# Peptides against a protein of PDB entry 7MKK: the designs that were tried, part 94

Target 1, 71 residues: chain A of PDB entry 7MKK
Amino acid sequence: SMKEKVKAKLVEIRKFVPFIRRVRIDFQDTLSKVQGHRLDALVNLLDREDVSMSSLNKIEVIIDKLRTRFN

## One batch from the design tools (peptide; made by RFdiffusion4, then SolubleMPNN)

Design b2_p30_2_s3 (from b2_p30_2, 13 letters changed)
Fold by OpenDDE base, seed 3:
Structure b2_p30_2_s3 (fold): chain B 71 residues (1-71), chain A 30 residues (1-30)
Amino acid sequence: as target 1 above (71 residues)
Amino acid sequence: SEEEEEMKELLELLDELFQEEQQALEEKKK
């Protein structure tokens, strides 16, 4: 079901939460307040169980760009 | 610069994401 697919996708995306946290901390002095807040909000969003597939797909793109930008 | 453009793109994606989430929350509240 789509619900099961969402749960599976969420599990996979959550594997990157430690990475996002590391980016937030390691680049804290480089990031603006708004950039830092957005990363914090992203982590908090991934702690939820009601994230849509649409959002998860967008988050995946964001994570890929973070990985490219921050190695 | 390329760096500025890349960061702008990332920020736009994040803004788009949270605007969508905010809209979803507002719709759930009716």
Scores: peptide ipSAE 0.162, ipTM 0.649, DockQ to the pose 0.671
Fold by OpenDDE base, seed 1:
Structure b2_p30_2_s3 (fold): chain B 71 residues (1-71), chain A 30 residues (1-30)
Amino acid sequence: as target 1 above (71 residues)
Amino acid sequence: SEEEEEMKELLELLDELFQEEQQALEEKKK
């Protein structure tokens, strides 16, 4: 079902929460205030269980860009 | 620079994401 697919996608995306937290902390001095706030909000969003598949797909793109920028 | 443009695009994507999530939350409150 779509519900099951969403939960599976959420599990995969959540694997990157530690990476996002590390980016937020390790690069805190070089990140702008808005960049730091956005990363915090991203982590908080992934704590929710009512995120849509559309949003999860966008989050995946964002994470890929973060990986490119910050390793 | 190229890096500045990439970061700008990332921020724009984040803004779009959170706007959509806020809209979804507002709809759930109805």
Scores: peptide ipSAE 0.164, ipTM 0.653, DockQ to the pose 0.754
Fold by OpenDDE base, seed 5:
Structure b2_p30_2_s3 (fold): chain B 71 residues (1-71), chain A 30 residues (1-30)
Amino acid sequence: as target 1 above (71 residues)
Amino acid sequence: SEEEEEMKELLELLDELFQEEQQALEEKKK
């Protein structure tokens, strides 16, 4: 079902939470308060269970771009 | 720098994401 697919996608995306936290720390002195808050909010969003597939796909794109640039 | 510009673009994508999430939450409350 779509619900099962969302759950599976969420599990996979959550594997990158430590990576996102590292990016947040690495750029902490460069980012504005708002920008830093957005990255923190991204991590918090991934703690929820009601994230849509559309949102998860967008998050995946963001993570892929981060990985390409920052390893 | 190029790195700063790339990060800016990614953060803009995040802004778009959260704008959409807020809109979706508002719609669900109706």
Scores: peptide ipSAE 0.167, ipTM 0.653, DockQ to the pose 0.547; fails the geometry check
Fold by OpenDDE base, seed 4:
Structure b2_p30_2_s3 (fold): chain B 71 residues (1-71), chain A 30 residues (1-30)
Amino acid sequence: as target 1 above (71 residues)
Amino acid sequence: SEEEEEMKELLELLDELFQEEQQALEEKKK
């Protein structure tokens, strides 16, 4: 079902939460306040259970860009 | 610069994401 697909996608995306947290901390002094706030909010969003597939797909793109920028 | 543009794109994507989530939450409250 679509619900099960969303759950599976959420599990996969959550694997990157430690990475996002590390980016936030490691680059804290170089990130602007708004950039830091956006990363914090992204982590908090991934704590929710009701994130849509559309949002999860967008989050995946964001994570890919973070991986490119902050390797 | 390329680096500046990449960060701008990232921020725009994040803003779009949170706007969509806020809209979805508001629709669920109705």
Scores: peptide ipSAE 0.165, ipTM 0.654, DockQ to the pose 0.786; fails the geometry check

Design b2_p30_2_s4 (from b2_p30_2, 13 letters changed)
Fold by OpenDDE base, seed 1:
Structure b2_p30_2_s4 (fold): chain B 71 residues (1-71), chain A 30 residues (1-30)
Amino acid sequence: as target 1 above (71 residues)
Amino acid sequence: SEDEKELQELLKLLDELFEEQKKAEEEKKK
């Protein structure tokens, strides 16, 4: 079901929460307050269970780009 | 640096994402 697919995607994306936190810390001094807040909010969003597949797909693209540039 | 510039562009994508989330939450509250 779509619900099961969403949960599976969420599990895969959550594997990168530690990486997102690391990016947040490594660039903290160069980020504006709002930019830092956005990264924090991204982590918080991934703690939720009501995220749509559309949003998860966009998050995956963002994480893939971060991984390409920042390992 | 180029890495910092790339991060800035990715953060713009995050802004777009959260604008969409705001709309979704607004619709859910209806």
Scores: peptide ipSAE 0.132, ipTM 0.596, DockQ to the pose 0.529
Fold by OpenDDE base, seed 4:
Structure b2_p30_2_s4 (fold): chain B 71 residues (1-71), chain A 30 residues (1-30)
Amino acid sequence: as target 1 above (71 residues)
Amino acid sequence: SEDEKELQELLKLLDELFEEQKKAEEEKKK
């Protein structure tokens, strides 16, 4: 079901939360307050269980790009 | 740096994402 697909994708994306946190810290001095807040908000968003598949797909793209540029 | 530029681009994508989330929340309130 779509519900199960959403849950599965959310579980996979959540594996990268520590990575996102590291990016946030590594660039803390160069990010504006708003930009830093956006990264924090991304982590918080992934703590939710009601994220849509559309949003998760977009987040996945963002994470994939981060993984490519930041290791 | 190139890394900073890439991050800026990704942050723009995040802004778009959160704008969509805002709209979704607004629709839930209707």
Scores: peptide ipSAE 0.132, ipTM 0.596, DockQ to the pose 0.502
Fold by OpenDDE base, seed 2:
Structure b2_p30_2_s4 (fold): chain B 71 residues (1-71), chain A 30 residues (1-30)
Amino acid sequence: as target 1 above (71 residues)
Amino acid sequence: SEDEKELQELLKLLDELFEEQKKAEEEKKK
């Protein structure tokens, strides 16, 4: 079902939460307060159960770009 | 640096994402 697909994708995306936290820390001194807050908010968003497939797809694109640039 | 520029572009995408989330929450309350 669509609900099961969302849950499965959320589990996969959550694997990158430590990576997002690492990026946040590595660039902490460069990021503005707003930018830092956005990364923190992304982590918090991924802790929720009610994230849509559309949002998860967009988050996946963002994470893939981060992985490509910040290995 | 180039890495910082790349991060800035990705953060713009995050801003767009959160604007969409805000709209979705507003529509949910209607």
Scores: peptide ipSAE 0.131, ipTM 0.594, DockQ to the pose 0.482
Fold by OpenDDE base, seed 5:
Structure b2_p30_2_s4 (fold): chain B 71 residues (1-71), chain A 30 residues (1-30)
Amino acid sequence: as target 1 above (71 residues)
Amino acid sequence: SEDEKELQELLKLLDELFEEQKKAEEEKKK
């Protein structure tokens, strides 16, 4: 089902939470307060269970681009 | 640096994501 697919996608995306936290810390002095808050909010969003597939797909794109550029 | 510029562009995508999320939540509450 779509619900099962969302759950599976969420599990996979959550594997990158430590990576997102590292990016947040590494660029803390460069980021504005709003930008830092957005990264924190992204981590918090991934703790929820009601994230849509559309949102998860967008998050995946962001993470893939981050991984390509920042390891 | 180029890395910083790339991060800034990705953070713009994040801003768009959260704006969309906010709108979606508002519509869901109707």
Scores: peptide ipSAE 0.132, ipTM 0.593, DockQ to the pose 0.524

Design b2_p30_3_s1 (from b2_p30_3, 10 letters changed)
Fold by OpenDDE base, seed 5:
Structure b2_p30_3_s1 (fold): chain B 71 residues (1-71), chain A 30 residues (1-30)
Amino acid sequence: as target 1 above (71 residues)
Amino acid sequence: SEEDKELQELLDELFETEEEEREKEKKELE
């Protein structure tokens, strides 16, 4: 079901929360204020259980961009 | 930088998506 797919995707995306937190801290000086705030919000968003598949797919793209740039 | 712009655009798009999803859910409850 879509519900199961969302849950599975969320589990996979949450594996990157520690990475996002580290990016936020380690590269704080290279991030804009807005980007820093959005990364904080992103971490908080991933604590929710009602994140849509659309959002999760976008988050995956963001994480990939962060990994390319900061890791 | 271009990377900063791209990241900002992606983050903005994400949170616009989340807002749309929340509004959709809210309407379904009404």
Scores: peptide ipSAE 0.299, ipTM 0.733, DockQ to the pose 0.521
Fold by OpenDDE base, seed 4:
Structure b2_p30_3_s1 (fold): chain B 71 residues (1-71), chain A 30 residues (1-30)
Amino acid sequence: as target 1 above (71 residues)
Amino acid sequence: SEEDKELQELLDELFETEEEEREKEKKELE
């Protein structure tokens, strides 16, 4: 079901939370204030259980961009 | 950089999406 797919996607995306936290800290001086704030908000968002598939798909793209930019 | 700009745009788009989802939830609860 779509619900099951969302849960599975969320579990996979959450595996990157430690990475996002590290990016936020390690590159704090490199990131703009807005980007830093958004990364904090992103981590908080991933703590929620009601994240939509639309959001999860966008987060996946963001993580890929972070990986490219920050290792 | 252009990479930073792209990342910023993606983050902005994400949180616009989340705002839309919250508005939907609010409307459904009314």
Scores: peptide ipSAE 0.300, ipTM 0.733, DockQ to the pose 0.467
Fold by OpenDDE base, seed 3:
Structure b2_p30_3_s1 (fold): chain B 71 residues (1-71), chain A 30 residues (1-30)
Amino acid sequence: as target 1 above (71 residues)
Amino acid sequence: SEEDKELQELLDELFETEEEEREKEKKELE
């Protein structure tokens, strides 16, 4: 089901929360205030259980961009 | 930088999506 797919995707995306936190801290001086705030909000968003598949797909793209830039 | 702009755009798009989802939920509850 879509619900099961969302749950599975959320589990996979949450594996990157420590990475996102590290990016937020390690590159705080190079990120804009807006970007820093958005990353904090992103981490908080991933603590929720009601994240949509649309959002999870966008988060995956963001994580890929962060990995490319900061890893 | 171009990378900063791209990241900003992606993050903005994400939270626009979340706002749209919240607004949709709000409308469904009304």
Scores: peptide ipSAE 0.297, ipTM 0.731, DockQ to the pose 0.480
Fold by OpenDDE base, seed 2:
Structure b2_p30_3_s1 (fold): chain B 71 residues (1-71), chain A 30 residues (1-30)
Amino acid sequence: as target 1 above (71 residues)
Amino acid sequence: SEEDKELQELLDELFETEEEEREKEKKELE
């Protein structure tokens, strides 16, 4: 079901939460204030159970960009 | 940098999407 797919995607995306936290801390001085705030909000968003598939797909793109920039 | 601008745009799009989803959910519950 769509609900099961969303849940599975959320579980996979949550695996990157430690990475996002590390980016936020390790590159705090490199990130703009706005980007830092948005990353904090992103981590908080991923604590929710009602994240849509649309949002999860966008988060995957964001994580890929973070990996390219900071790894 | 251009990379920073792209990241900012993606983050903005994400949170715009979240606002839209919240409004949709609100309408469905009303």
Scores: peptide ipSAE 0.292, ipTM 0.727, DockQ to the pose 0.510

Design b2_p30_3_s2 (from b2_p30_3, 11 letters changed)
Fold by OpenDDE base, seed 4:
Structure b2_p30_3_s2 (fold): chain B 71 residues (1-71), chain A 30 residues (1-30)
Amino acid sequence: as target 1 above (71 residues)
Amino acid sequence: SEEDKELLELLDELFETEEEERKKEKELLE
């Protein structure tokens, strides 16, 4: 079902939460104030169970950009 | 940098999406 697919996607995306936290800390001086705030909000969003597939797909793109730049 | 701008834009788009999803949820419950 779509619900099961969302749950599986969320599990996979959550594997990157430690990475996002490390980017936020290690590059704190490089990131703008607004970027830092948005990354904090992103981590908080991924604590929720009701994240949509559309949001998860966008988060995947964001993670790819972070990986390209910071790792 | 251009990379900074792109990242910020993607993050903004994400949270706009979340606002829309919350709106849909609210409308469904009404």
Scores: peptide ipSAE 0.357, ipTM 0.770, DockQ to the pose 0.529
Fold by OpenDDE base, seed 2:
Structure b2_p30_3_s2 (fold): chain B 71 residues (1-71), chain A 30 residues (1-30)
Amino acid sequence: as target 1 above (71 residues)
Amino acid sequence: SEEDKELLELLDELFETEEEERKKEKELLE
């Protein structure tokens, strides 16, 4: 079902929360204030259970960009 | 940089999406 697919995607995306936290801390001095704020908000968003598939797909793209820039 | 701009644009698009989703949910419950 769609609900099961969303839950599965959320579980996979949450695996990157430690990575996002590391980026936020390790590059705190190089990130702009707005970038830092958005990353904090992203981590908080991933703590929720009601994230849509549309949002999860966009988060996946964001994580890919972060991985490219920050290893 | 262009990379920073792209990242910010993606993050902005994400949170715009979340706002729209919350709005739709609220309207559905009314």
Scores: peptide ipSAE 0.360, ipTM 0.772, DockQ to the pose 0.537
Fold by OpenDDE base, seed 3:
Structure b2_p30_3_s2 (fold): chain B 71 residues (1-71), chain A 30 residues (1-30)
Amino acid sequence: as target 1 above (71 residues)
Amino acid sequence: SEEDKELLELLDELFETEEEERKKEKELLE
C-alpha cells in the first residue's frame, strides 16, 4: 500500500539524519542563518510519523544535494 | 553562491510542500 511505501521510505530517509546533523554542525559557518534553520527543521520533520511521500521525495533530493556538496 | 541559492530553494520548496500538505489535511477535516 501507499502507506507502507511511505513508512519504508521514511525509514530509509531517517538513515541520513546523523549526516544532516553533521552537515549542520560542521558547516555552520558556511551556511546562511535561514539554511541552518531549515536544516534544523528538516531534522525535526524526520522525527514525525506523518511525513508525506511528496515531502520524502523532496527530502531525498535535498540529501542528494547535501551529499554532493558536503560529502 | 549558486549552490547556496539552490539548497535554499530546495529547502523552501520542501517546507512549502509541507505547508500545502497541512493545508490539505486541514481542509479535509473541516
Scores: peptide ipSAE 0.359, ipTM 0.772, DockQ to the pose 0.512
Fold by OpenDDE base, seed 5:
Structure b2_p30_3_s2 (fold): chain B 71 residues (1-71), chain A 30 residues (1-30)
Amino acid sequence: as target 1 above (71 residues)
Amino acid sequence: SEEDKELLELLDELFETEEEERKKEKELLE
């Protein structure tokens, strides 16, 4: 079901929360203030259980961009 | 940089999407 797909995707994306936190801290001086704030908000968003598939797909793209830039 | 701009745009787009989703959810429950 769609509900199961969303749940599975959320579990998958949450695996990257520690990585996002590391990027936020390790590259705080490289990131703009706005980017830093958005990353903090992103971590908080992933604590919710009702994130849509649309949002989760966008988060996946963001994580890919972060991985490319910050390894 | 252009890379910074792209990342920021993606993050902004995400939170715009979340706001829209919350709005739709609220409207559905009314």
Scores: peptide ipSAE 0.360, ipTM 0.773, DockQ to the pose 0.546

Design b2_p30_3_s3 (from b2_p30_3, 13 letters changed)
Fold by OpenDDE base, seed 5:
Structure b2_p30_3_s3 (fold): chain B 71 residues (1-71), chain A 30 residues (1-30)
Amino acid sequence: as target 1 above (71 residues)
Amino acid sequence: SSELEELQKLLDELFSTFEEEKEKEKKLLE
């Protein structure tokens, strides 16, 4: 079911929360207050259970961009 | 940098979409 697919995707995306936190700290001096707040909010968003597949797919793209920049 | 600006754009799009989706769902349930 779509519900089960969303749950599985959320579990996989949540594995990157520690990575996102590290990126947030790494770029803390470069990011504006708004930009930093958005990264913090991204981590908080992943604690929710009502995240759509569309949102999860967008988050995956963001993580890929972060991985490219962080490495 | 242009790369950070692109990332910020993606984040803005994400949160805008999320808020819009939740607002639509709220209206549908009313």
Scores: peptide ipSAE 0.187, ipTM 0.632, DockQ to the pose 0.456
Fold by OpenDDE base, seed 2:
Structure b2_p30_3_s3 (fold): chain B 71 residues (1-71), chain A 30 residues (1-30)
Amino acid sequence: as target 1 above (71 residues)
Amino acid sequence: SSELEELQKLLDELFSTFEEEKEKEKKLLE
């Protein structure tokens, strides 16, 4: 079902929460307050259970962009 | 950097979409 697919996707994306937190710390000196706050908000967003598949797909794109910078 | 600005835009778009979806859901329940 679509509901189960969303749950599976959420579990997959949540695996990157430690990565996002690390990016937040490693780039803390280069990020503006707004940018840092948005990354914190992203982590908080992933703690929610009511995230749509559309949002999860967009988050995946964001994570891919972060992975490009995180070497 | 331009890359960080792009990331910021992506984050802004994400949160805008999320808020719109939540607002639609709220109105539907009402």
Scores: peptide ipSAE 0.185, ipTM 0.629, DockQ to the pose 0.483
Fold by OpenDDE base, seed 3:
Structure b2_p30_3_s3 (fold): chain B 71 residues (1-71), chain A 30 residues (1-30)
Amino acid sequence: as target 1 above (71 residues)
Amino acid sequence: SSELEELQKLLDELFSTFEEEKEKEKKLLE
């Protein structure tokens, strides 16, 4: 079901939470206050159970963009 | 930088659309 697919995708994306936290710290000096808050909110968002597949796909794109900058 | 501005744009789009989607979902369930 779509519901099960969302849950599976959420589990997969949650594996990147430590990475996002590291990015937040690594780029803290270059991020604006708004950008920093958005990254914090992104981590918090992934703690929720009601994240849509559309949102998860967008988050995946964001993570991929972050991965190009963070080694 | 342009890269950070792009990231901000992506994050803004994410949260804007997320809130819109959740609001639509709530209305659908009502």
Scores: peptide ipSAE 0.185, ipTM 0.627, DockQ to the pose 0.588
Fold by OpenDDE base, seed 1:
Structure b2_p30_3_s3 (fold): chain B 71 residues (1-71), chain A 30 residues (1-30)
Amino acid sequence: as target 1 above (71 residues)
Amino acid sequence: SSELEELQKLLDELFSTFEEEKEKEKKLLE
């Protein structure tokens, strides 16, 4: 079901939460205030259970870009 | 940098669309 797919995607995306936290801290002085805030908000967003597949796909793109630039 | 600005834009877009989706869902449940 779509519900199961969303749950599975969320589990996979959540594996990158520690990475996002590391980016937030390691590059805190490089990131702007708003960028830091958005990264914090991104982590908080991934703690929610009501994230759509559309949002999860966009988050995946963002994580890939973070990995390219910071890891 | 241009790369960080692009990332910021992507994050802004993400949260904008998320809020829109949640608002739509909220309206459907009311």
Scores: peptide ipSAE 0.190, ipTM 0.633, DockQ to the pose 0.510

Design b2_p30_3_s4 (from b2_p30_3, 14 letters changed)
Fold by OpenDDE base, seed 5:
Structure b2_p30_3_s4 (fold): chain B 71 residues (1-71), chain A 30 residues (1-30)
Amino acid sequence: as target 1 above (71 residues)
Amino acid sequence: SPELEELQELLDDLFSTEEEERKKEEEKLA
């Protein structure tokens, strides 16, 4: 089901939460205040269980950008 | 940094999406 697909994707995306947290800390001086706040919000968003597939797909793109920029 | 600006735009888009989804749910409950 779509619900199960969302849950599965959320589990996979959550594997990157430690990475996102690390980026937020290690590159705090590189990030703007707004960018830092958005990353904090992203981590908080991934604590939720009701994240849509649309949002998860966008988060995946964001993580890929972070990985490219911050290893 | 253009890459960081793009990152911010992607994040802005994400949270706009989340807001939209929230509104959709609220409309369903109304």
Scores: peptide ipSAE 0.611, ipTM 0.897, DockQ to the pose 0.489
Fold by OpenDDE base, seed 3:
Structure b2_p30_3_s4 (fold): chain B 71 residues (1-71), chain A 30 residues (1-30)
Amino acid sequence: as target 1 above (71 residues)
Amino acid sequence: SPELEELQELLDDLFSTEEEERKKEEEKLA
């Protein structure tokens, strides 16, 4: 089901939460206030169980961009 | 940094999407 697919995607995306936290802290001085706040909000968003597949797909793109730049 | 500006745009788009999705769900329940 779509619900099961969303749940599976969320589990996979959550594997990157420690990475996102590290990026947020390690590069805090290079991030603007709004950029830092958005990353904090992203981590908080991933604690939720009701994230849509559309949002999860966009989060995956964001993580890929972070990985490209920060490891 | 153009890369960080792109990152911010992606994050802005994400949270705009989240807001839209929440509004749609609220409209469905109303």
Scores: peptide ipSAE 0.606, ipTM 0.896, DockQ to the pose 0.498
Fold by OpenDDE base, seed 1:
Structure b2_p30_3_s4 (fold): chain B 71 residues (1-71), chain A 30 residues (1-30)
Amino acid sequence: as target 1 above (71 residues)
Amino acid sequence: SPELEELQELLDDLFSTEEEERKKEEEKLA
């Protein structure tokens, strides 16, 4: 079901939370305050159980951009 | 940098989407 697909994708995306936290800390001086705050909010968002597939797909793109720049 | 500005735009878009989804959910439940 779509619900199961969302849950599965959320589990996969959550595997990158430690990476996002590391980017936030290790590159804090490079990030603007707004960018840092948005990354903090992203981590908090991933703690929720009710994240939509559309949001998860956008988060995946964001993670790819972070990996390109910081990993 | 342009790359970080793009990142911020992607994050802004994400949270705009989240707000829209949340509003839709609230409207559905109300």
Scores: peptide ipSAE 0.607, ipTM 0.896, DockQ to the pose 0.507
Fold by OpenDDE base, seed 2:
Structure b2_p30_3_s4 (fold): chain B 71 residues (1-71), chain A 30 residues (1-30)
Amino acid sequence: as target 1 above (71 residues)
Amino acid sequence: SPELEELQELLDDLFSTEEEERKKEEEKLA
């Protein structure tokens, strides 16, 4: 079901939370205030259980960009 | 940098999506 797919995707995406936190801290000097705030908000968003598949797919793209730029 | 600007745009798009999704759920529950 779509619900189970969302749960599975959320579990996989949450594995990158430590990475996102590390990017936020290690590159704090290069990030703008708004960019840093958005990353903080992203981490907070991933604490929720009601994230849609649409949002999770967009988060995957964001993580891919972070991985490309920051290792 | 252009890369960080793109990142910000992607994040902005994400949170716009989240706002829309929350609105849909609120309407569904009403």
Scores: peptide ipSAE 0.608, ipTM 0.896, DockQ to the pose 0.514

Design b2_p30_4_s1 (from b2_p30_4, 14 letters changed)
Fold by OpenDDE base, seed 2:
Structure b2_p30_4_s1 (fold): chain B 71 residues (1-71), chain A 30 residues (1-30)
Amino acid sequence: as target 1 above (71 residues)
Amino acid sequence: SEKERKEEEEELLKLLDELFEEEEEDRKKK
C-alpha cells in the first residue's frame, strides 16, 4: 500500500538524521541562527510519522544537497 | 490544523531547499 511505501521511505530518510544533527553541531559556529534553526526543524519534521511521500522526496533532495556540501 | 501544519511544512521545505542561498537574498530584503 501507499501507506507502507511512505513508512518505508521514512525509515530510509531517518537514517540521515544523525548526519543532519552532526552537521548542525559540527558547523554551528559557521551556520547562521536561521540556518541552524531550519536544520533543527528538519530533524523535528523527521520525528513525525505523518509526513507525505511528496515531502519525503523533497527532504531527500535537501539531504543530498547537505551531503554534497558536508560530505 | 492539519492544513496549517502542511503549509508550514511546505514553507520549511522551500526554505531548506535554498538553505545556503537565501541568506544573501534575505539580507537584501531586510
Scores: peptide ipSAE 0.530, ipTM 0.863, DockQ to the pose 0.101
Fold by OpenDDE base, seed 1:
Structure b2_p30_4_s1 (fold): chain B 71 residues (1-71), chain A 30 residues (1-30)
Amino acid sequence: as target 1 above (71 residues)
Amino acid sequence: SEKERKEEEEELLKLLDELFEEEEEDRKKK
């Protein structure tokens, strides 16, 4: 079902939460305040249970960009 | 509201997608 697919995708995306947190901390001095706030908001968003598949796909692209830039 | 929450989420995702892009003013003439 779509619900099951969303749940599975959310589980996979959440595996990158520690990475996002680490980027936020390790580069805190080089990130602007607004950039840091947006990364914090991303982590908070992934704590929700009602994130759509569309949003999860967009988040995956964002994480890929972060991985490219920050390893 | 749920609608407002979703709109805020979409705006956040857009801003995150452009997180490291240089800010350029949209010089659109109307």
Scores: peptide ipSAE 0.541, ipTM 0.866, DockQ to the pose 0.100
Fold by OpenDDE base, seed 4:
Structure b2_p30_4_s1 (fold): chain B 71 residues (1-71), chain A 30 residues (1-30)
Amino acid sequence: as target 1 above (71 residues)
Amino acid sequence: SEKERKEEEEELLKLLDELFEEEEEDRKKK
């Protein structure tokens, strides 16, 4: 079902939460306050169970950008 | 409300998508 697909996608995206947290901490001195707050908000968003597939796809793109920039 | 929360989420995602655009622009202008 679509609900199952969303949950599966959420599980896959959550695998990157430790990476996002690491970026937030390791580069705290180079990130602006607003950038840091937005990364914190991203992690908080991924704690939710009601994130849509559309949002999860957008988050995947964001994570890819983070991976490109921070390895 | 759920509607307001969804709107806030969409705004956050937009801002995150543009998270480093200002930095990249500044770097390109150097």
Scores: peptide ipSAE 0.521, ipTM 0.859, DockQ to the pose 0.095
Fold by OpenDDE base, seed 5:
Structure b2_p30_4_s1 (fold): chain B 71 residues (1-71), chain A 30 residues (1-30)
Amino acid sequence: as target 1 above (71 residues)
Amino acid sequence: SEKERKEEEEELLKLLDELFEEEEEDRKKK
């Protein structure tokens, strides 16, 4: 079902939450205030269970960009 | 409301997708 697919995607995306948190902290001095805030908001968003598949796919792209820029 | 929350989420995702675009463009222009 779509519900099951969303849940599976959310599980996969959440694997990167520790990475996002580390980026936020390790690069705090080089990130602008607004960039830091947006990363915090991303982590908070991933704590929700009612995120759509569309949003999760967009988040995956964002995480890939972060992984490319940061270790 | 749920509608407002979804709109805010979409805006956040757009901003996150563009998080480093201006910075990267500035770097490319140098």
Scores: peptide ipSAE 0.546, ipTM 0.870, DockQ to the pose 0.095

